# Peptides against a protein of PDB entry 5VVV, part 67

Target 1, 276 residues: chain A of PDB entry 5VVV
Amino acid sequence: FLCGVVEGFYGRPWVMEQRKELFRRLQKWELNTYLYAPKDDYKHRMFWREMYSVEEAEQLMTLISAAREYEIEFIYAISPGLDITFSNPKEVSTLKRKLDQVSQFGCRSFALLFDDIDHNMCAADKEVFSSFAHAQVSITNEIYQYLGEPETFLFCPTEYCGTFCYPNVSQSPYLRTVGEKLLPGIEVLWTGPKVVSKEIPVESIEEVSKIIKRAPVIWDNIHANDYDQKRLFLGPYKGRSTELIPRLKGVLTNPNCEFEANYVAIHTLATWYKSN
Target 2, 276 residues: chain A of PDB entry 5VVV as posed
Amino acid sequence: FLCGVVEGFYGRPWVMEQRKELFRRLQKWELNTYLYAPKDDYKHRMFWREMYSVEEAEQLMTLISAAREYEIEFIYAISPGLDITFSNPKEVSTLKRKLDQVSQFGCRSFALLFDNIDHNMCAADKEVFSSFAHAQVSITNEIYQYLGEPETFLFCPTEYCGTFCYPNVSQSPYLRTVGEKLLPGIEVLWTGPKVVSKEIPVESIEEVSKIIKRAPVIWDNIHANDYDQKRLFLGPYKGRSTELIPRLKGVLTNPNCEFEANYVAIHTLATWYKSN

## One batch from the design tools (peptide; aimed at target 1 Y10 L82 D116 V195)

Design b2_p27_4 (made by RFdiffusion4)
Pose (drawn by RFdiffusion4):
Structure b2_p27_4 (pose): chain A 276 residues (1-276), chain P 27 residues (1-27)
Amino acid sequence: as target 2 above (276 residues)
Amino acid sequence: ETEEKEALAEKHETAKEFYKKQAREDV
């Protein structure tokens, strides 16, 4: 069961030294996972096709090392959603080459995120693929195979919270396609009824497990402050029923950008991780 | 190549502003 932090916000990402202290904290409080997905670390999203330079690679390896040294599982995320051409094989290959490079840093766990992308395709894609959801699942699956079908592997859908489902959660062509076609070994990230969920009703998640055909993984935006300059969140982890742990694969908290402000955010996530 | 990078930057910025707007409405 996956529990911990996702560094998944817009803005100045954390540095290696902050992530070491993060791993030591996750261990002192018995959490198991860290998802690397900072939106503005340029090779994660903006320039996803680009390989890490020599010194960048030294940094990532030293990072994946301290992750094992503290036994925190490290999941690497990549976001090709902005401009990838799903049908073109050179594009599919560059993704593998990039995911290969990171596999050789010590990485076993991977994620493909597709949040916040223009919902339609290029002229070339609309031929080979029936729908937008078809294209993503095809690549996500093909990639899932190539890496030797890894232990933990996440998929973040374009429709990743209740508000974002067209027309509703239950009868959505995008969501229908995912639950049926996406492989049973691939996890699905979900964010609650809204992007920043005030509460996560047990009925809403049970409802979601209907179409996704899985217990989804929560990308929790409760303490995220990247959207309002004036705002910071030092409150407890709340509005999440303890009765949820049995029904979910995991909860990864997407916290404040200011690293040291995240003490309460992670500790309260940790206490609640107990009690179920 | 420069034009392609500028167009991609615009797409990224649009996605970021969309997210901020939706997050603010949720709170």

Design b2_p27_4_s1 (made by RFdiffusion4, then SolubleMPNN; from b2_p27_4, 16 letters changed)
Fold by OpenDDE base, seed 5:
Structure b2_p27_4_s1 (fold): chain B 276 residues (1-276), chain A 27 residues (1-27)
Amino acid sequence: as target 1 above (276 residues)
Amino acid sequence: MEKKIKELEEKYKKSKERYKKIALEDL
């Protein structure tokens, strides 16, 4: 069971010292996972093709080493979906080289994210792939196999919540393709019925699990505030029955952008996880 | 190069603003 934090917000990423302090807190609270997915890291999303500099490499190596010191699984995410051409072998090879670099930093766990992108393919991809889901699954499977089938590999679908599914979760052709064609060792990220799910009913997890043919990992936006910097979500982790725990592969909270605001959010997630 | 960067920045901004709008409507 993956339980911890995703740094998955828009806005100023956490500094390395905040991330190390997070790892100390995660260990202390018997949480086990950190997903690196800061949307404003240019080399994660906008400039995903660009290799890390020597200085950035040193920082990431130090961060990955710190995660290991605190027994926290460090998952490196990349979000190529803004401008990747899935059918272009040069794009696939560029993605491979980027993940090879991160593997050299001592990273062993990875994620491919297709969140917050347009649901359309370019003309070249339409000639090769039957759908956007087929294109995403093809590259995800190829990268997963290329990396030697790492123990933890995550996929974030473009339809990552109930409200993004057309016509609905159980009938989505996109999620059906993901369920049928995504390799079984790849985990699927999900935010619940909504982008910001106040509640995640058990029945909603059973519905999505059936179509994706696996238990999801929750990317939980309950404490996310990157959409409104005038709000701080200081309340407890709530609206999730403990009956979800045996029906999930994990829960990763995407909390407030303000690192100092997240004590209650993360501590109460840990209490919830231990209450099963 | 500059045109491609601008188009990418516009895509990023559009995606971010769409997310923010939906997340606010979810509250």
Scores: peptide ipSAE 0.706, ipTM 0.950, DockQ to the pose 0.900
OpenDDE base, seeds 1, 2, 3, 4: peptide ipSAE 0.708, 0.698, 0.692, 0.708; ipTM 0.951, 0.951, 0.947, 0.951; seeds 1, 3, 4 fail the geometry check

Design b2_p27_4_s2 (made by RFdiffusion4, then SolubleMPNN; from b2_p27_4, 12 letters changed)
Fold by OpenDDE base, seed 1:
Structure b2_p27_4_s2 (fold): chain B 276 residues (1-276), chain A 27 residues (1-27)
Amino acid sequence: as target 1 above (276 residues)
Amino acid sequence: SEEEKKKLEEKFEKSKEKYKKIALEDL
């Protein structure tokens, strides 16, 4: 069971010292996972093709080593979906070389994210792939196999919540293609019925699990404030029954952008996880 | 090119503002 934090917000990323302090807190609270997915890191999303510099490589190696020291699984995410051409073998080879560089830093767990992108393929991809889901699954399976089938590999769908599913969760052709064609060792990220789910009913997890043919990992936006930084979410982790725990592969909270605000959010997630 | 960079920045900001709008409607 993956339980911890995703740094998955828009706005200023956390500094390396905040991330190391997070790992110390996660270990102390018996949490086990950190997902690196800061949307305003240009080498994560906008300029995903760019290799890390020598200085950035030293920082990432130090961060991955610190996660290991605190027994925290470090998952490196990349979000190529803004401008990747899925049918272009040069784009696939560029993505492979970027993940090879991160693997050399000592990273063993990875994620491919297709969140917050237009549900459209370019002309070249339409000639090769029958749908957008087929293009995403093809590259995700190829990268997963290329990396030697790592123990933890995550996929974020473009339809990552109930409100994004057309016509709905149980009938989505996109999620059906993901469930049928995504390799069984790849985990699927999900935010619940909504982008910001006030509640995640058990029945909603049973519905999505049936179509994706696996238990999801929750990307939980309950404490996210990147959409309105005038708000701080200081309340407890709530609106999730402990009956979800045996029906999930994990829960990763995407908390407030302000690192100092997240004590209650992360501590109450840890209390919730240990209560089952 | 600088024009390709600008088009990519415009796509990023458009996706971000779409996300922020939906997240606010979920509250």
Scores: peptide ipSAE 0.726, ipTM 0.964, DockQ to the pose 0.894
OpenDDE base, seeds 2, 3, 4, 5: peptide ipSAE 0.722, 0.715, 0.725, 0.722; ipTM 0.965, 0.962, 0.964, 0.963; seed 4 fails the geometry check

Design b2_p27_4_s3 (made by RFdiffusion4, then SolubleMPNN; from b2_p27_4, 14 letters changed)
Fold by OpenDDE base, seed 5:
Structure b2_p27_4_s3 (fold): chain B 276 residues (1-276), chain A 27 residues (1-27)
Amino acid sequence: as target 1 above (276 residues)
Amino acid sequence: EEEEIKKLKEKYEKSKEYYKEVALKDL
């Protein structure tokens, strides 16, 4: 069971010292996972093709080593979906080289994210792939196999919540393709019925699990505030029955951008996780 | 290159603002 934090917000990423302090807190609270997915890291999303510099490499190696010291699984995410051409073997090779570099930093767990992108394929991809889901699954499976089938590999769908599913969760052709074609060792990220799910009913997890043919990992936006910098979510982790725990592969909270605001959010997630 | 970077920034900002709009409606 993956339980911890995703740094998955828009806005100023956390500094390395905040991330190390997070790992200390995660260990202390018997949480086990950190997903590196800061949207404003240019080499994560906008400039995903760009290799890390020597200085950035040293920082990431130090961060991955610190995660290991605190027994926290460090998952490196990349979000190529803004401008990747899935049918272009040079793009696939560029993605491979980027993940090879991160593997050399001592990273062993990875994620491919296709959140917050248009559903429209380019003309070249439309000639090769039957749908956007087929294109995403093809590259995700190829990367997963290329990396030697790592123990933890995550996929974030473009339809990552109930409100993004057309016509709905149980009938989505996109999620059906993901469920049928994504290799079984790859985990699927999900935010619940909504982008910001106030509640995640058990029945909603049973519905999505059926179509994706696996238990999801919750990317939980309950404490996310990147959409409104005037709000701070200081309340407890709530609106999730403990009956979800045996039906999930994990829960990763995407909390407030303000690192100092997240004590209650993360601590109460840990209390919830241990209450089963 | 500059035009491609501009288009990429526009895509990024568009996706960010759409996410923010949806997330605000979920509250």
Scores: peptide ipSAE 0.705, ipTM 0.957, DockQ to the pose 0.920
OpenDDE base, seeds 1, 2, 3, 4: peptide ipSAE 0.687, 0.705, 0.665, 0.673; ipTM 0.954, 0.957, 0.949, 0.950; seeds 2, 4 fail the geometry check

Design b2_p27_4_s4 (made by RFdiffusion4, then SolubleMPNN; from b2_p27_4, 14 letters changed)
Fold by OpenDDE base, seed 2:
Structure b2_p27_4_s4 (fold): chain B 276 residues (1-276), chain A 27 residues (1-27)
Amino acid sequence: as target 1 above (276 residues)
Amino acid sequence: DKEKIEELKKKFEESKEKYFKQALEDL
């Protein structure tokens, strides 16, 4: 069971010292996972093709080493979906080289994220793939296999919550394709019925699990505040029954952008997780 | 290519705003 934090918000990423402090807190609270997915890291999302500099490499190696020291699984995410051409072997090779670089930093767990992108394929991809889901699954499977089928590999669908499913969760051709064609060793991220899910009912997890043919990892935006910098979510982790735990592969909270605001959010997630 | 970079920045901002709008509607 993956339980911890995804740094998955828009806005200024956490500094390395905050991330190291996070790992210490996660270990102390018996959480086990950190997903590196800061939207405003240019080399994560907007400029995903760009290799890390020597200085950035040193920082990431140090960060990954710190996660290992605290027994926290460091998952490196990349979000190529803004401008990748899925059918272009050069794009696939560029993605491989980027993940090879991160593998050299000592990273062993990875994520491919297709959240917050346009559903439209380019003309070249339409000639090769029958749907957007087929394109995403193809590259995800290829990358997963290329990396030697790492123990933890996550996929974030474009339809990552109930509201984004067309026509709905149980009838989504996109999610059906993901469920049928995504290799079984790849985990699927899910945010619940909504982008900000006040509640995640058990029935909603059963519904999505059926179509994706696996238990999801929750990307939980309950404490996310990137969408409103005037709000801080200081309340406890709630609206998730502990009956979800046996039906999930994990929960990763995407908390407030303000690192110091997250004590209650993360601590109460840990309490929730240990309550089973 | 400066034009390609500006288009990419635009796509980034548009996707962010779409997420922000939906998140606010979910509250």
Scores: peptide ipSAE 0.713, ipTM 0.962, DockQ to the pose 0.912
OpenDDE base, seeds 1, 3, 4, 5: peptide ipSAE 0.711, 0.692, 0.710, 0.707; ipTM 0.961, 0.957, 0.961, 0.960

Design b2_p27_5 (made by RFdiffusion4)
Pose (drawn by RFdiffusion4):
Structure b2_p27_5 (pose): chain A 276 residues (1-276), chain P 27 residues (1-27)
Amino acid sequence: as target 2 above (276 residues)
Amino acid sequence: AEEDDEKAEEFYEEKVEEELEELEELK
């Protein structure tokens, strides 16, 4: 069961030294996972096709090392959603070559994120693929095979919270396609009824497990502050029923951008991780 | 909380538009 932090916000990402202290903290409080997905570390999203330079690679390996040294599972995320051409094979291949490079840093766990992308396709894609959801699942599956079908592997859908489902959660063509076609070994990230959920009703998640055909992994935006300059969140982890742990694969908290402000955010996530 | 959610949606949409604009300029 996956529990911990996703560094998944817009803005100045954390540096290696902050992530070491992060791993030591996750262990002192018995959490198991860190998802690397900062939106403005350019090679994660903006220039996803680009390989890490030599010194960048030294940094990532030293990072994946301290993750094992503290036994925190390290999941690497990549976001091709902005401009990838799903049908073109060269494009599919560059993704593998990039995911290969990171596999050789010590990385076993991977994620493909597709949040916040223009919902339609290029002229070339609309032929080979029936719908937008078809294209993503095809690549996500093909990639899931290529890496030797890894232990943990996450998929973040374009429709990733209740508000964002067209027309509703239950009868959505995008969401229908995912639950049926996406492989049973691939986890699905979900964010609550809203992007920043005030509360997560047990009925809402049971409802979601309907169409996804899985217990989804929560990408929790409760303490995220990347959207309002004046705002910071030092409150407890709240509005999440303890009765949820049985029904979910996991909860990864997407916290404040200021690293040291995240003490309460992670500790309260940790105490609640107990109690179920 | 409702206002926070609306602000987060607006901000994230704007950031995506900025990224797309930068990709168009690079092309």

Design b2_p27_5_s1 (made by RFdiffusion4, then SolubleMPNN; from b2_p27_5, 14 letters changed)
Fold by OpenDDE base, seed 1:
Structure b2_p27_5_s1 (fold): chain B 276 residues (1-276), chain A 27 residues (1-27)
Amino acid sequence: as target 1 above (276 residues)
Amino acid sequence: WDEINEIAIKFLKERTKEELELLEKLK
């Protein structure tokens, strides 16, 4: 069971010292996972093709080593979906080389994210793939196999919540393709019925699990505040029955952008997890 | 929470638009 934090927000990424402090807190509270997915890290999303510099490499190596020291699984995410051409072998090779670099930093767990992108494929991809889901699954499976089928590999769908499913969760051709074609060892991220889910009913997890043919990992936006600079979410982790735990592969909270605001959010997630 | 989700979806769509526009300018 993956339980911890995803740094998955827009805005200023956390500094290395904050991330190390996070790992210390996660260990203390018996949580086990950190997902690196800061949207405003340019080499994560906007400029995903760009290799890390020597200085950036040293920082990431130090960060990954710190996660290991605190027995936290470090998952490196990349978001190529804004402008990747799925059918272009050079693009696939570029993605492989980027993840090879991160593997050299000591990283062993990875994620491919296709959240918050347009559903349109370019003309070249339309000639090769039957749908956007087929294109995404193809590259994800290829990368997963190329990396030697790592123990933890995550996929974030473009339809990552109930609201984004067309026509709905149970009838989505996109999610059906993901469920049928995505290799079974790859985990699927999900935010619940909504982008920011007040509640995540058990029935809603059963519904999505059926179509994707696996238990999801919750990317939980309950404490996310990047979308509204006037809000700070200081309340406890709530609206999730502990009955969800045996029906999930994990829960990763995407909390407030302000690192100092997240004590209650993360501590109460830990209490929730240990209460089952 | 309906309002929160409307704000969140609007924000995410605008950010995606801004990112795509920036990428297009850099080509």
Scores: peptide ipSAE 0.722, ipTM 0.964, DockQ to the pose 0.866
OpenDDE base, seeds 2, 3, 4, 5: peptide ipSAE 0.713, 0.717, 0.721, 0.714; ipTM 0.965, 0.963, 0.964, 0.963

Design b2_p27_5_s2 (made by RFdiffusion4, then SolubleMPNN; from b2_p27_5, 12 letters changed)
Fold by OpenDDE base, seed 2:
Structure b2_p27_5_s2 (fold): chain B 276 residues (1-276), chain A 27 residues (1-27)
Amino acid sequence: as target 1 above (276 residues)
Amino acid sequence: WDELNEIAIKFLEEKVKEELEKLKKLK
């Protein structure tokens, strides 16, 4: 069971010292996972093709080493979906080289994220792939296999919550394709019924699990505040029954952008997780 | 929470638009 934090927000990323402090807290609270997915890391998303510099590499190596020191699984995410051409072998090769670089930093767990992107394939991809889901699954499977089928590999769908499913969760051709074609060793991220889910009912997890043919990892935006910089979500982790735990592969909270605001959010997630 | 979701969706749509516009200017 993956339980911890995804740094998955827009805005100023956490500094390395904050991330190290996070790992210390995660260990102390018996949480086990950190997903690196800051939207404003240019080399994570907008400039995903660009290799890390020597200085950036040293920082990431240090961060990955710190995660290991605290027995936290460091998952490196990349979000190529803004402008990748899935059918272009050069793009696939570029993605491979980027993940090879991160593998050299000592990273062993990875994620491909297709959240918050345009649903339209380019003309070249339409000639090759039957749907956007087929394109995403194809590259995800290829990358997963290329990396030697790492123990933890995550996929974030474009339809990552109920609101984004067309026509709905259970009838989504996109999610059906993901479920049917995504290799079984790849985990699927899910946010719940909504982008910011007040509650995640058990039935909603059963519904999505059926179509994706696996238990999801929750990307939980309950404490996310990037969408409203005037709000801080200081309340406890709630609206998730502990009955979800046996039905999930994990829960990763995407909390407030302000690192210092997240004590209650993360601590109460840990309490929730240990209550089962 | 419905309001929050509307704000969040609008924010994400705007962010994606801004990102795509930035990428277009750089290419």
Scores: peptide ipSAE 0.691, ipTM 0.960, DockQ to the pose 0.904
OpenDDE base, seeds 1, 3, 4, 5: peptide ipSAE 0.689, 0.683, 0.684, 0.682; ipTM 0.957, 0.954, 0.955, 0.954

Design b2_p27_5_s3 (made by RFdiffusion4, then SolubleMPNN; from b2_p27_5, 12 letters changed)
Fold by OpenDDE base, seed 1:
Structure b2_p27_5_s3 (fold): chain B 276 residues (1-276), chain A 27 residues (1-27)
Amino acid sequence: as target 1 above (276 residues)
Amino acid sequence: MDELNEKAIEFLKKKTEEELEKLKKLK
């Protein structure tokens, strides 16, 4: 069971000292996972093709080593979906080289994210792939196999919540393709019925699990505040029955941008996880 | 909370549009 934090917000990323303090807190609270996915890391998303510099590489190696010291699984995410051409072998090779660089930093766990992108394929991809889901699954499976089938590999669908599913969760052709064709060792990220889910009913997890043919990992936006910088979410982790735990592969909270605001959010997630 | 979800969706759409416009100007 993956339980911890995703740094998955827009805005100023956390500094290395904040991330090390997070790992210490996660270990103390018996949480086990950190997902690196800061939207404003340009080399994670907008400029995903760009290799890390020597200085950035030293920082990431130090961060990955610190996660290992605290027994926290460090998952490196990349989001190429803004402008990747899925049918272009050079684009696939560029993605492989980027993940090879991160593997050299000592990273062993990875995520490929297709959240918050345009649903339209380019003309070249339309000639090769029958749908957007087929293109995404093809590259995800190829990357997963290229990396030697790592123990932890995550996929974030473009339809990552109930509201984004067309016509709905159980009938989505996109999610059906993901469920049928995504390799079984790849985990699927999900935010619940909504982007920001007040409640995640057990029945809603049973519905999505049936179509994707696996238990999801929750990317939980309950404490996310990047969309409203005038608000801080200081309340406890709530609106998730402990009956969800045996029906999930994990829960990763995407909390407030302000690192100092997240004590209650993360501590109460840990209490929730231990209560099952 | 429906208000928060609507704000989040609007924000994410705007961010994606801004990113795509920036990429078009750089290529």
Scores: peptide ipSAE 0.701, ipTM 0.953, DockQ to the pose 0.895
OpenDDE base, seeds 2, 3, 4, 5: peptide ipSAE 0.687, 0.689, 0.700, 0.700; ipTM 0.954, 0.950, 0.953, 0.953

Design b2_p27_5_s4 (made by RFdiffusion4, then SolubleMPNN; from b2_p27_5, 15 letters changed)
Fold by OpenDDE base, seed 2:
Structure b2_p27_5_s4 (fold): chain B 276 residues (1-276), chain A 27 residues (1-27)
Amino acid sequence: as target 1 above (276 residues)
Amino acid sequence: WDELNEIAIKFLEEETKKRLELLEKLK
């Protein structure tokens, strides 16, 4: 069961010292996972093709080593979906090289994210793939296999919550394709019924699990505040029954952008997790 | 929470748009 934090927000990413402090807290609270997915890390998303510099590499190596020191699984995410051409072998090879670089930093867990992107394929991809889901699954499977089928590999669908499913969760051709074609060893991230889910009912998890043919990992935006800089979410992790735990592969909270605001959010997630 | 979701969705759409526009300008 993956339980911890996804740094998945828009805005200024956390600094390395904050991330190290996070790992210390995660260990102390018996959480086990950190997903590196800061939207405004340029080489994570907008410039995903660009290799890390020597200086950036040293920083990431240090960060990954720190995660290991605190027994936190460091999952490196990349979000190529803004402008990748799925059918272009050069794009696939570029993605492979980028993840090879991160593997050299000591990273062993990875995520490929297709959240917050347009649903339209380019003309070249339309000639090769039957649907957007087929394109995403194809590259995800290929990358997963290329990396030697790492123990932890996550996929974030474009339809990552109920609101984004067309026509709905249970009837989504996109999610059906993901469920049917995504290799079984790849985990699927899910945010719940909504982008910011007040509650995640058990029935909603059963519904999505059926179509994706696996228990999801929750990307939980309950404490996310990147979408409204005037708000801080300081309340406890709630609206998630502990009955979800046996029905999930994990929960990763995407908390407030302000690192210092997240004590309650993360601590109460830990309490929730340990209460089962 | 309905309001929050509306704000969030609008934000995500806007952030996506901004980044796509920026990428296009950089080509």
Scores: peptide ipSAE 0.627, ipTM 0.943, DockQ to the pose 0.932
OpenDDE base, seeds 1, 3, 4, 5: peptide ipSAE 0.348, 0.024, 0.007, 0.595; ipTM 0.864, 0.498, 0.321, 0.935

Design b2_p27_6 (made by RFdiffusion4)
Pose (drawn by RFdiffusion4):
Structure b2_p27_6 (pose): chain A 276 residues (1-276), chain P 27 residues (1-27)
Amino acid sequence: as target 2 above (276 residues)
Amino acid sequence: SAEETLKEKHEKAKEAYKEQALKDAEE
């Protein structure tokens, strides 16, 4: 069961030294996972096709090392959603070559994120693929095979919270396609009824497990502050029923950008991780 | 030109996110 932090916000990402202290903290409080997905580390999203330079690679390896030294599972995320051409094979291949490079840093766990992308395709893609959801699942699956079908592997859908489902959660062509076509070994990230969910009703998640055909992984935006300059969140982890742990694969908290402000955010996540 | 187009797409996605997140927080 996956529990911990996703560094998944817009803005100045954390540095290696902050992530080491993060791993030591996750262990002192018995959490198991860290998802690397900062939106403005340019090679994660903006220039996803680009390989890490020599010194960048030294940094990532040293990072994946301290993750094992503290036994925190490290999941690497990549976001091709902005401009990838799903049908073109050179494009599919560059993604593998990039995911290969990181595999050789010590990485066993991977994620493909597709949040916040323009919902339609290029002229070339609309031929080979029936719908937008078809294209993503095809590449997510093909990639899931190539890496030797890894232990944990996450998929973040374009429709990743209740508000964002067209027309509703239950009869959505995008969501329908995912639950049926996406492989049973691939996890699905979900964010609650809204992007920043005030509460996560047990009925809403049971409802979601309907169409996804899985217990989804929560990308929790409760303490995220990247959207309002004036705002910071030092409150407890709240509005999440303890009765949820049985019904979910995991909860990864996407916290405040200011690293040291995240003490309460992670500790309260940790106490609640107990109690179920 | 291609890099500018990509940057515009990125910034648009970022601002749309901020608007939706702020709306959700205010409710």

